# Ledger of designs, part 25: peptides against a protein of PDB entry 6TME

Target 1, 324 residues: chain A of PDB entry 6TME
Amino acid sequence: NRLKRAYIALQAWKKAFYSDPFNTAANWVGPDVCSYKGVFCAPALDDPSVLVVAGIDLNHADIAGYLPPELGLLTDVALFHVNSNRFCGVIPKSLSKLTLMYEFDVSNNRFVGPFPTVALSWPSLKFLDIRYNDFEGKLPPEIFDKDLDAIFLNNNRFESTIPETIGKSTASVVTFAHNKFSGCIPKTIGQMKNLNEIVFIGNNLSGCLPNEIGSLNNVTVFDASSNGFVGSLPSTLSGLANVEQMDFSYNKFTGFVTDNICKLPKLSNFTFSYNFFNGEAQSCVPGSSQEKQFDDTSNCLQNRPNQKSAKECLPVVSRPVDCS
Target 2, 324 residues: chain A of PDB entry 6TME as posed
Amino acid sequence: NRLKRAYIALQAWKKAFYSDPFNTAANWVGPDVCSYKGVFCAPALDDPSVLVVAGIDLNHADIFGYLPPELGLLTDVALFHVNSNRFCGVIPKSLSKLTLMYEFDVSNNRFVGPFPTVALSWPSLKFLDIRYNDFEGKLPPEIFDKDLDAIFLNNNRFESTIPETIGKSTASVVTFAHNKFSGCIPKTIGQMKNLNEIVFIGNNLSGCLPNEIGSLNNVTVFDASSNGFVGSLPSTLSGLANVEQMDFSYNKFTGFVTDNICKLPKLSNFTFSYNFFNGEAQSCVPGSSQEKQFDDTSNCLQNRPNQKSAKECLPVVSRPVDCS

## One batch from the design tools (peptide; made by RFdiffusion4, then SolubleMPNN)

Design b1_p9_7_s4 (from b1_p9_7, 5 letters changed)
Fold by OpenDDE base, seed 5:
Structure b1_p9_7_s4 (fold): chain B 324 residues (1-324), chain A 9 residues (1-9)
Amino acid sequence: as target 1 above (324 residues)
Amino acid sequence: MSALELAKA
């Protein structure tokens, strides 16, 4: 039966624990898997008279171990939350059998290897959190073909370019922060119709910002800080009618920061420090508004405090990158 | 938790 399979899976997992400091699995004894700490049963979707393991929640258990292939026997699991542990190794391919997977959170662990492509096999997946791991290599383009509400990729070792398929994403929240992504932000980004929050912090992204960013009408958070972006800020950023938090700091931007950006109606915080901007509108000056916070530190601005020296500015400002 | 918080935590 389904619970017998679950028992086999959970016992195999318990055996795969190297350390269980809170004795979370201490009660993982006997066939009554529904009594196991962190195991949640529910009526099966196909037969309400049958009880199945529908969820796992081992969040914050500090468990060291790995995910054994026997976890593929948990075929009724829709919620898999194991964040803030010390699980290592790879995500088992056998998890492809978990066709009901809806939320998958393995964040803040020690997982390694390539992107867990098994996540792409789950037809009903809505939430994917793999942040704070050691996943590496390329991000599969197919991730953005999934009907995900949230995609958390931050604090990994992902490299290569951001797939152009990003425009197909229906996610409201996407994090790329603290990886090794390179290249330009795809122009297709403007097609992300449901996007509310996106962060690119601390990558190796470069080139000009695509004008299509200005099409992100629902974005409230846009952070592209700590990259290698060049050129001027797109004039189309005036289209970000709902942006509240915007950060372009620690890049190589040049040109003039315009009123149209600094006067965005919902803008509460705009950081453009540590660039090579050579001018700003009065509305961009820190302290110019009581409702908005600005940071213009370490640019090439005249008559502003804490700016770069002429020696640092001249070589860059005199050779602006044309993004047209 | 916001994306920003998730990226900075």
Scores: peptide ipSAE 0.141, ipTM 0.873, DockQ to the pose 0.834; fails the geometry check
Fold by OpenDDE base, seed 2:
Structure b1_p9_7_s4 (fold): chain B 324 residues (1-324), chain A 9 residues (1-9)
Amino acid sequence: as target 1 above (324 residues)
Amino acid sequence: MSALELAKA
């Protein structure tokens, strides 16, 4: 009996709660699991006459606890939303039995350990949110082989390079922000077909920006701020026909910010502050447009306010990194 | 919610 298995799983989970401030699991009593708060039942896909637990929604419950291995008995769950809790430990490997998993949101918790590779075992996964946790180590390259619509990885402890498999991703939204990623952005990034928003904020990324970024025709948000990027901005950025928000601030970029970038047709905000740019086109000057906002603060620009001193600029500007 | 908001909030 599927509901009996669900009962065992949910009772094991209730026992794994250390704190339930809103008494969310107070009604988690008895065999009628479909009446449990945050538990949603639906007809089984294989037999419409059978009722199964199809979804969990415990978002914003502030529950402290862990995910017990018995959750692997919830084999009919397609939606698992447990964000904004205080769950700790690791994601159980037993969740590999949840072969219908479609949306997995464990964001804003206290999960630790490596990337939850069990998420890679789910054949139908479309949404993965693991942001605001303490996941660490390498990002498995296989994550981008998944047909995901969204990948939220921000605010974790991920290290190493971004996998070259990123170009295989069909995701519209990808967040890498506030991790410990290092190395270059892979050239394969330009192969992302459906990308609308990507953020690299606050990592240890370095090297030159790949020219292939300019192939991201559908991107509306591109934020690479607070990294160690060097060299000039790629001239191919003129290909970002739909970019609205672009941020390259707090890097080590050099060279000239061109008209072709600042005149992008959908550009509303372009921040390139806190770099070592030694020139900008008139179209890049803050206040030059009523429709566009620019920030050129703390560069090596002539005749602009709030720039770096010649002493700070000269050592960097005189040794430009050639990205060719 | 934008990716930017999700990353900054």
Scores: peptide ipSAE 0.124, ipTM 0.860, DockQ to the pose 0.843; fails the geometry check
Fold by OpenDDE base, seed 4:
Structure b1_p9_7_s4 (fold): chain B 324 residues (1-324), chain A 9 residues (1-9)
Amino acid sequence: as target 1 above (324 residues)
Amino acid sequence: MSALELAKA
């Protein structure tokens, strides 16, 4: 019964292929779906004597097509990896029937529409990768209520603010990069207990950095480059005891870059170029350390090379944003 | 692969 449903689903999917350059689905013939290329079977969790389709891996197959609603018949699938294809359209709502979904990777495709809210219906989801698509609109706050290990949202068309629920996330890795997110980083960010890496690159984020960033003790990568952030760097950034890579470049930051930041014990690379900083500690100067790399280019620093002109600096530096 | 690499690649 289960394999028959899987056969119906997989044959419907094969019919939904517009192009299969590597003939990946060439052997998708007959009822033995467990022999299909990229289809993986395992004993069912409820009955080990029953074989079910537990996983799909079509990564790097360059397949053009769409996901038909019949994929909702793959009710035993826990792993769905279709990375680096040319699938288009929307994620079918029928996938809500895949209650065992554990890893969902549809990255590097041509998917469109709003955030695939069907992913929120999966109770056991741990990995969500939807990066490098054309998903648009608001990020649903409920994404951060999920017990996800990783959330990859980068290179999409997401808009609006980052939900305050971000503080509830248990994810170690979160990417927001190359979207259209706006507003401030929520103060609740400091509550992300398991966060190791977070990337905000290339959005429309603005305002002051929240002081609560300094509570992210396990963060090794923090990149907020290419946004509209203003004000001084929070003094609480001295709390980032494990940060290795930090990037604040291409913003509108002002003030003084302190020793407390540049002397962070694990810091290997700190880029704060293309801002309006008007001072830096000696420990922040490029070449001051053999173990640390700094970039202070295109700020308002005195006696440093490659700085902005006084004409560019004066209007911004003379009107510092108070973040207190 | 780091999040940074994933976002820049």
Scores: peptide ipSAE 0.113, ipTM 0.861, DockQ to the pose 0.852; fails the geometry check
Fold by OpenDDE base, seed 3:
Structure b1_p9_7_s4 (fold): chain B 324 residues (1-324), chain A 9 residues (1-9)
Amino acid sequence: as target 1 above (324 residues)
Amino acid sequence: MSALELAKA
């Protein structure tokens, strides 16, 4: 029966634990898997008279171990939350059998290898959190073809370019931060109709910001800090009617920071420090507003404190990148 | 948690 398969899977997993400091699996004994700590049963969708393992929650258990292939026997699991552990190795391809997977959180672990493409096989997946791991290589373009509500990729070892398919994403929250992504932000970004929060912090992204960013009407958080972006800020950023937090710090931006950006109606924090901006509107000056916070530190601004030297500024400011 | 908090932690 289904619970017998679950028992086999869970016992295999218990054997794959190297350390269980909170004795989380201490009660993982016997066939009554629904009594196991962190195991949740529910009536099966296809037969309400049958009880199945529908969820796993081992969050914050500090368990060291790996995910054995026998976890593929948990075919009724829709919720898999194992964040803040010390699980290592790869995500088993056998998890492709978990066709009901709805939320998958393996964040804050020691997983390695390429992007877990098994996640792409789950037709009903809505939440994917793989942040704070050691996943590497290219991000599959197909991730953005999925109807995900949230995509957390930050603090990994992902490299290469951000896929052009990003514009197809229906996610409200996407994190790319603290990876090794390179190249330009795709122009298709403006097609992300449901986007509320996006962060690119601490990558190797470069080029000009696409004008299409200004089409992100629902964005409340936009952080592109700590990259290699060049050129002027797009004038179309005036279209970010709902942006509250905006950060372009630690880049190579040039040009003038305009009133149209600094006067955005919902803007509460705008950081554009550590760039090569050579001018700013009065509305962008730190302390000019009680409702808005600005940081213009370490630019090429005249008559402002804590700016770069002329020696640092002149080589960059005199050769602005044309983003047209 | 905001995406910003998740990314800056």
Scores: peptide ipSAE 0.087, ipTM 0.847, DockQ to the pose 0.875

Design b1_p9_8_s1 (from b1_p9_8, 4 letters changed)
Fold by OpenDDE base, seed 2:
Structure b1_p9_8_s1 (fold): chain B 324 residues (1-324), chain A 9 residues (1-9)
Amino acid sequence: as target 1 above (324 residues)
Amino acid sequence: SSALEEALS
């Protein structure tokens, strides 16, 4: 009965393919769905004597098509990997029936519409990759209430502010890059317990960086480049004991880049170019260390090459944003 | 290479 439902779902999906350049679904014929290319069967968790479809892997198949509602019949699927295809439309609400969903990767497709809220219905979800799509609108705050290990949201059309619930996330990796997020980074960011890598690149984020960033002791990568951030770098950034890669380039930061930041013990690369910094410690100067790489290009620094003109600097530097 | 670099590449 369960494999019969899977057969109906998979045949409906095959019919929803517009193009299959690698003939991935060529063997999707007959009732033996476990022999289908990219379909993986396992013993059911509730009855080991019953074989069920537990996983789909169609990564890099370049398939054009859509996800039909009949995919909701794949109720035993825990792994759904369909990245690097040309699937379009929306994620079907019928996927709410896939209550065992553990890893969901629909990255590098042509999906549209709002955030796929069906992902919030999966109680056991650990991995969510929806990057490189055309998802739009607000990020639901509830995404960070999920016990996810990784959250990949980059290269979409998400708008509005980053939810304050971000502090509840247990994810080690979170990507916001190349969206349309606006507003400030929530102060609750410092409450993220397991964060290793976070990227805000290429959004419309603004305001001051919250001091609470310095509480992210396990962060190895922090990239806030290509935004509208203002004010000075928080002195609390000295708390980033494990940061290796840090990028604040292409913002509107002002003030002095301190020794406490540039002397971070694991810092390998620190880019703070294309801002309005008016001073830096000697430890921040490019070439001052063999172990650390710095970029101070296009700031308001004295006696440094490739800086902004006094005419560009004066209006900004003379009106520093007080973040206190 | 960080997982992030791989994800953004």
Scores: peptide ipSAE 0.050, ipTM 0.812, DockQ to the pose 0.567
Fold by OpenDDE base, seed 3:
Structure b1_p9_8_s1 (fold): chain B 324 residues (1-324), chain A 9 residues (1-9)
Amino acid sequence: as target 1 above (324 residues)
Amino acid sequence: SSALEEALS
């Protein structure tokens, strides 16, 4: 009996709660698991006459505890949303049995350990949110081989390079922000055909921006701020026909910010502050447009306010990195 | 909300 297995799993989970401030699991009593708060039943896909646990939503419950291995008995779960809790430990490998997993949201918790590779075992996964945890180590390259719509990795402890397989991703939204990623952005990034939003904020990324970024025709948000990028902005950025929000602030960029970038047709906000740019086009000057916002603060620009000193600029500007 | 907003929150 599928509901009996679900009962065993849910009772094991209730036992794994250290704190339930809102008494969310107070009604988790008895065999009628479909009446449990945050548990949703639906007809089974293989037999419509059988009712199964198809979804869990414990979002914002502030529950402290862990995920016990018995959760692997919830084999019919397609939606698992437990964000904004205080769950700790690791994602159980027993969740590999949840072959119908479609949306997995464990964001805003206290999970630790390496990337939860069990997520890679789910053939139908479309949404993965593991942001605001303490996951660490390398990002497995296989994550981008998945047919995901969204990948949220931000605010973790991931390190090493971004996999070259990123170009295979079909995701519209990808976040890398506030991790420990290092190395260059892969040139394969330009192959992300469905990409709308990508965020690299607050990593240890370095090197030149790949020219292939300009191939991201559908991108509306591109943020690479707070990294160690060097060289000039790629001229191919003029190809970002749909970009609305663009941020390159807090890097080590040099060279000239061109009209072709600042005149992008959908550009609403372009921040390139806290770099070593030594020139900008008139179209890039803050206040030059009513429709566009620019920030050129703390560069090496002449005749602009709030710029770096010559002492700070000269060592960097005189030795521009050639990205060719 | 945008990915940017979520990453900055």
Scores: peptide ipSAE 0.055, ipTM 0.814, DockQ to the pose 0.835
Fold by OpenDDE base, seed 1:
Structure b1_p9_8_s1 (fold): chain B 324 residues (1-324), chain A 9 residues (1-9)
Amino acid sequence: as target 1 above (324 residues)
Amino acid sequence: SSALEEALS
């Protein structure tokens, strides 16, 4: 009996709660698991006459505890939303049995350990949100081989390089922000055919931006701020016909910010502050447009306010990195 | 954007 298995799983989970400040699991008593708060039942896909646990929603419950291995008994769960809790430990490998997993949201918890590779075992996964945890180590390249719509990795402890397989991703949204990623952005990034939003904020990324970024025709948000990028902005950025928000601030960029970038047709906000740019087109000057917002603060620009001193600029500007 | 807001929050 599927509901009996679900009962075992849910009771094991309740036992794994250290704190339930909103008494979310107070009604988790008895065999009628479909009446449990945050538990949602639906007809089974293989037999519509059978009721199964199809979803969990414990979002914002502030529950402290861990995920016990018995959760692997919830084999019919397609939606697993437990964000904004205080769950700790690792994601159980037993969740590999949840072959219908479609949306997995464990964001804003206290999970630790390496990337939860069990997520790679789910053939139908479309939404992966593991942001705001303490996951660490390398990002497995295989994550981008999956047909995901959204991948949220931000605010973790991930390190090493971004996998070159990123170009295989069909995700519209990918966040890397606030990790410890290093190395260059892979040139394969330009192959992300469905990408709308990508965020690299606050990592240890370095090197030149790949020219292939200009192939991201559907991108509306591109944020690479707070890294160690060097060289000039790729001229191919003129190809970002749909970009609305672009941020390159807090890097080590040099060179000239061109009209072709600042005149992008959908550009609403372009921040390139806190770099070593030594020139900008008139179209890039803050206040030059009513429709666009620019920030050129703390560069090496002449005749602009709030720029770096010559002492700070000269050592960097005189040794431009050639990205060609 | 949602992704940007989430990353900055």
Scores: peptide ipSAE 0.055, ipTM 0.825, DockQ to the pose 0.942
Fold by OpenDDE base, seed 4:
Formats: structure tokens, C-alpha cells, sequence
Structure b1_p9_8_s1 (fold): chain B 324 residues (1-324), chain A 9 residues (1-9)
């Protein structure tokens, strides 16, 4: 019965293909769905004597098409990997029936519409990758209430603010890059207990960096480049004991870049170029260390090459934003 | 780093 439902679903999906350049679904014929290319069967969790469709892997198949509602019949699927295709439309609400969903990767497709809220209905979801699509609108705050290991949102059309619920996330990796997020980074960010890598690149984020960033002891990558951040770098950044890659470039930061930041013990690359910093410690100077790489280009630093003109600097540096 | 690489891809 379960494999019969899977057959109906997979045949409906095959019919929803507009193009299959590699003939991936060429063998999707007959009732033996477990022999289908990209379809993986396993014993059911509730009955090991029953074989069920447990996974789909159509990564890099360049398939054009859409996801039909009949995919909701794949109720035993835990792994759904369809990245690097040309699937369009919306994620079907019928996928709410896939209660075993563990990894959902629809990255590098042509999906549109709001955030796929069906992902919030999956109680066991650990991996969510929706990057490189055309998803739009607000990010639902409930996404960070889920016990996810990884959340990839980059290269979409998301707008509005970062939800304050971000502090509840247990994810080790979160990407916001190349969206239209606005507002401040929530102060709750410091509560992300398992965070290793976070990327905010290329948004419309603004305001001061929250001091609570310094509480992210396990962070190895922190990139906030290409935004509208203002003020000084928080002194609490000295708490980033494990940060290796840090990028604050292409913002509107002011003030002094301190030794406490540039001497972070694991820091290998620190880019703070294209800001309005008016001073830096000797430890921040490019070439000051063999183990660390710095970029101080296009700031308001004295006696450094490739800096902004006094005319450009003076209006900004003379009116520093107080983040206290 | 995976996240950085993904953002730069």
C-alpha cells in the first residue's frame, strides 16, 4: 500500500517534468519504485518488514518542472534532496504529510512565493536548505524555534527584520546573505548556543551591532559585510575566542579598531575595509602578523594607503553614532 | 568555511 502511494506520487511528479536533460526519470516505469533512479527505499520505522520510499536524491539533474501535490503521498520520506534543478512554483502544502522529513534541500531552483511554511510542520527537520531561489516576504519567527542544525536562506528575496527568536536557534550554521533583510541584528543573537557560522552579507541591515555578539564563543565565521551598520565595533567582540573569519567590510562603522579584536586567538582573517574607522591598533595593520590577514582599505585612517578623502570622512567621523 | 562559501557562491 505504501509503495503504491509512492508510485502514484512519483508518476505524478514525472508528469510534472517539463525537461529531463539527463533522462533521470527514464526508468521511472512500473510499480517497482525502489528501482527508480534517485529513489531510495528502506525498511519502515514502524514495520521493518515493509519497504518504503525513505529518500529522494535528484541533485544536479537539471530537471525543469514543478512539485505536484501528489508528492504528499510520499509519507515515509525523510530525505528530500532536489538541489540544482529548474523546479518552479511553490512548495506544496501537501508535504505536511511527510512527518519524517529530516533533510529538505531545494536549493538552487526557481521556487517562488512566501517562505515555505510547510517546513515548520515537520517535527524532526534538522537541515533546511532553500538558498538560491526566489522566496519572498517575511521570515517566519517560528523557523528558529525548530531544532535545526543548519538553515540556509541566502540568495532569495526575503524582506523585513531578522526575527528575535533567532536566539532560540540551535543551528550551527545560518545564512541570511543576499536577501533584503532590514533593521538591527536582534540582541538575542548572543543566545545561539551552538552557532559556528553566521553570514549576513549583502542585506539592508542597519543600526549598531549588539554587544551580545561577543557571547558567541563557538563562532568561527562571522560575516556582516555589505550592510548599513553604524557605530563602533562592540568591545565585547573580544569574547569571540574561536572566530577565524570576520568581515565587517562595506558598512558605515566608525571609531577605533582595537587590539582586543585584532589579537583574537583564532583570528586568521579580519576584513574591515570600506568603512569610516578613524583609527586602528598596530595589531590591526595589514602585514603586522604572519598568521593573520587584515584589510583596512578605504577607511578614514591616517598614514595608511588607499583611504577615503578627508572630504568624505569628515561628515561621518565628526558625527559618530553612540551605540551605548 | 561552509557558510561563507555558500554565501560567496
Amino acid sequence: as target 1 above (324 residues)
Amino acid sequence: SSALEEALS
Scores: peptide ipSAE 0.060, ipTM 0.829, DockQ to the pose 0.928

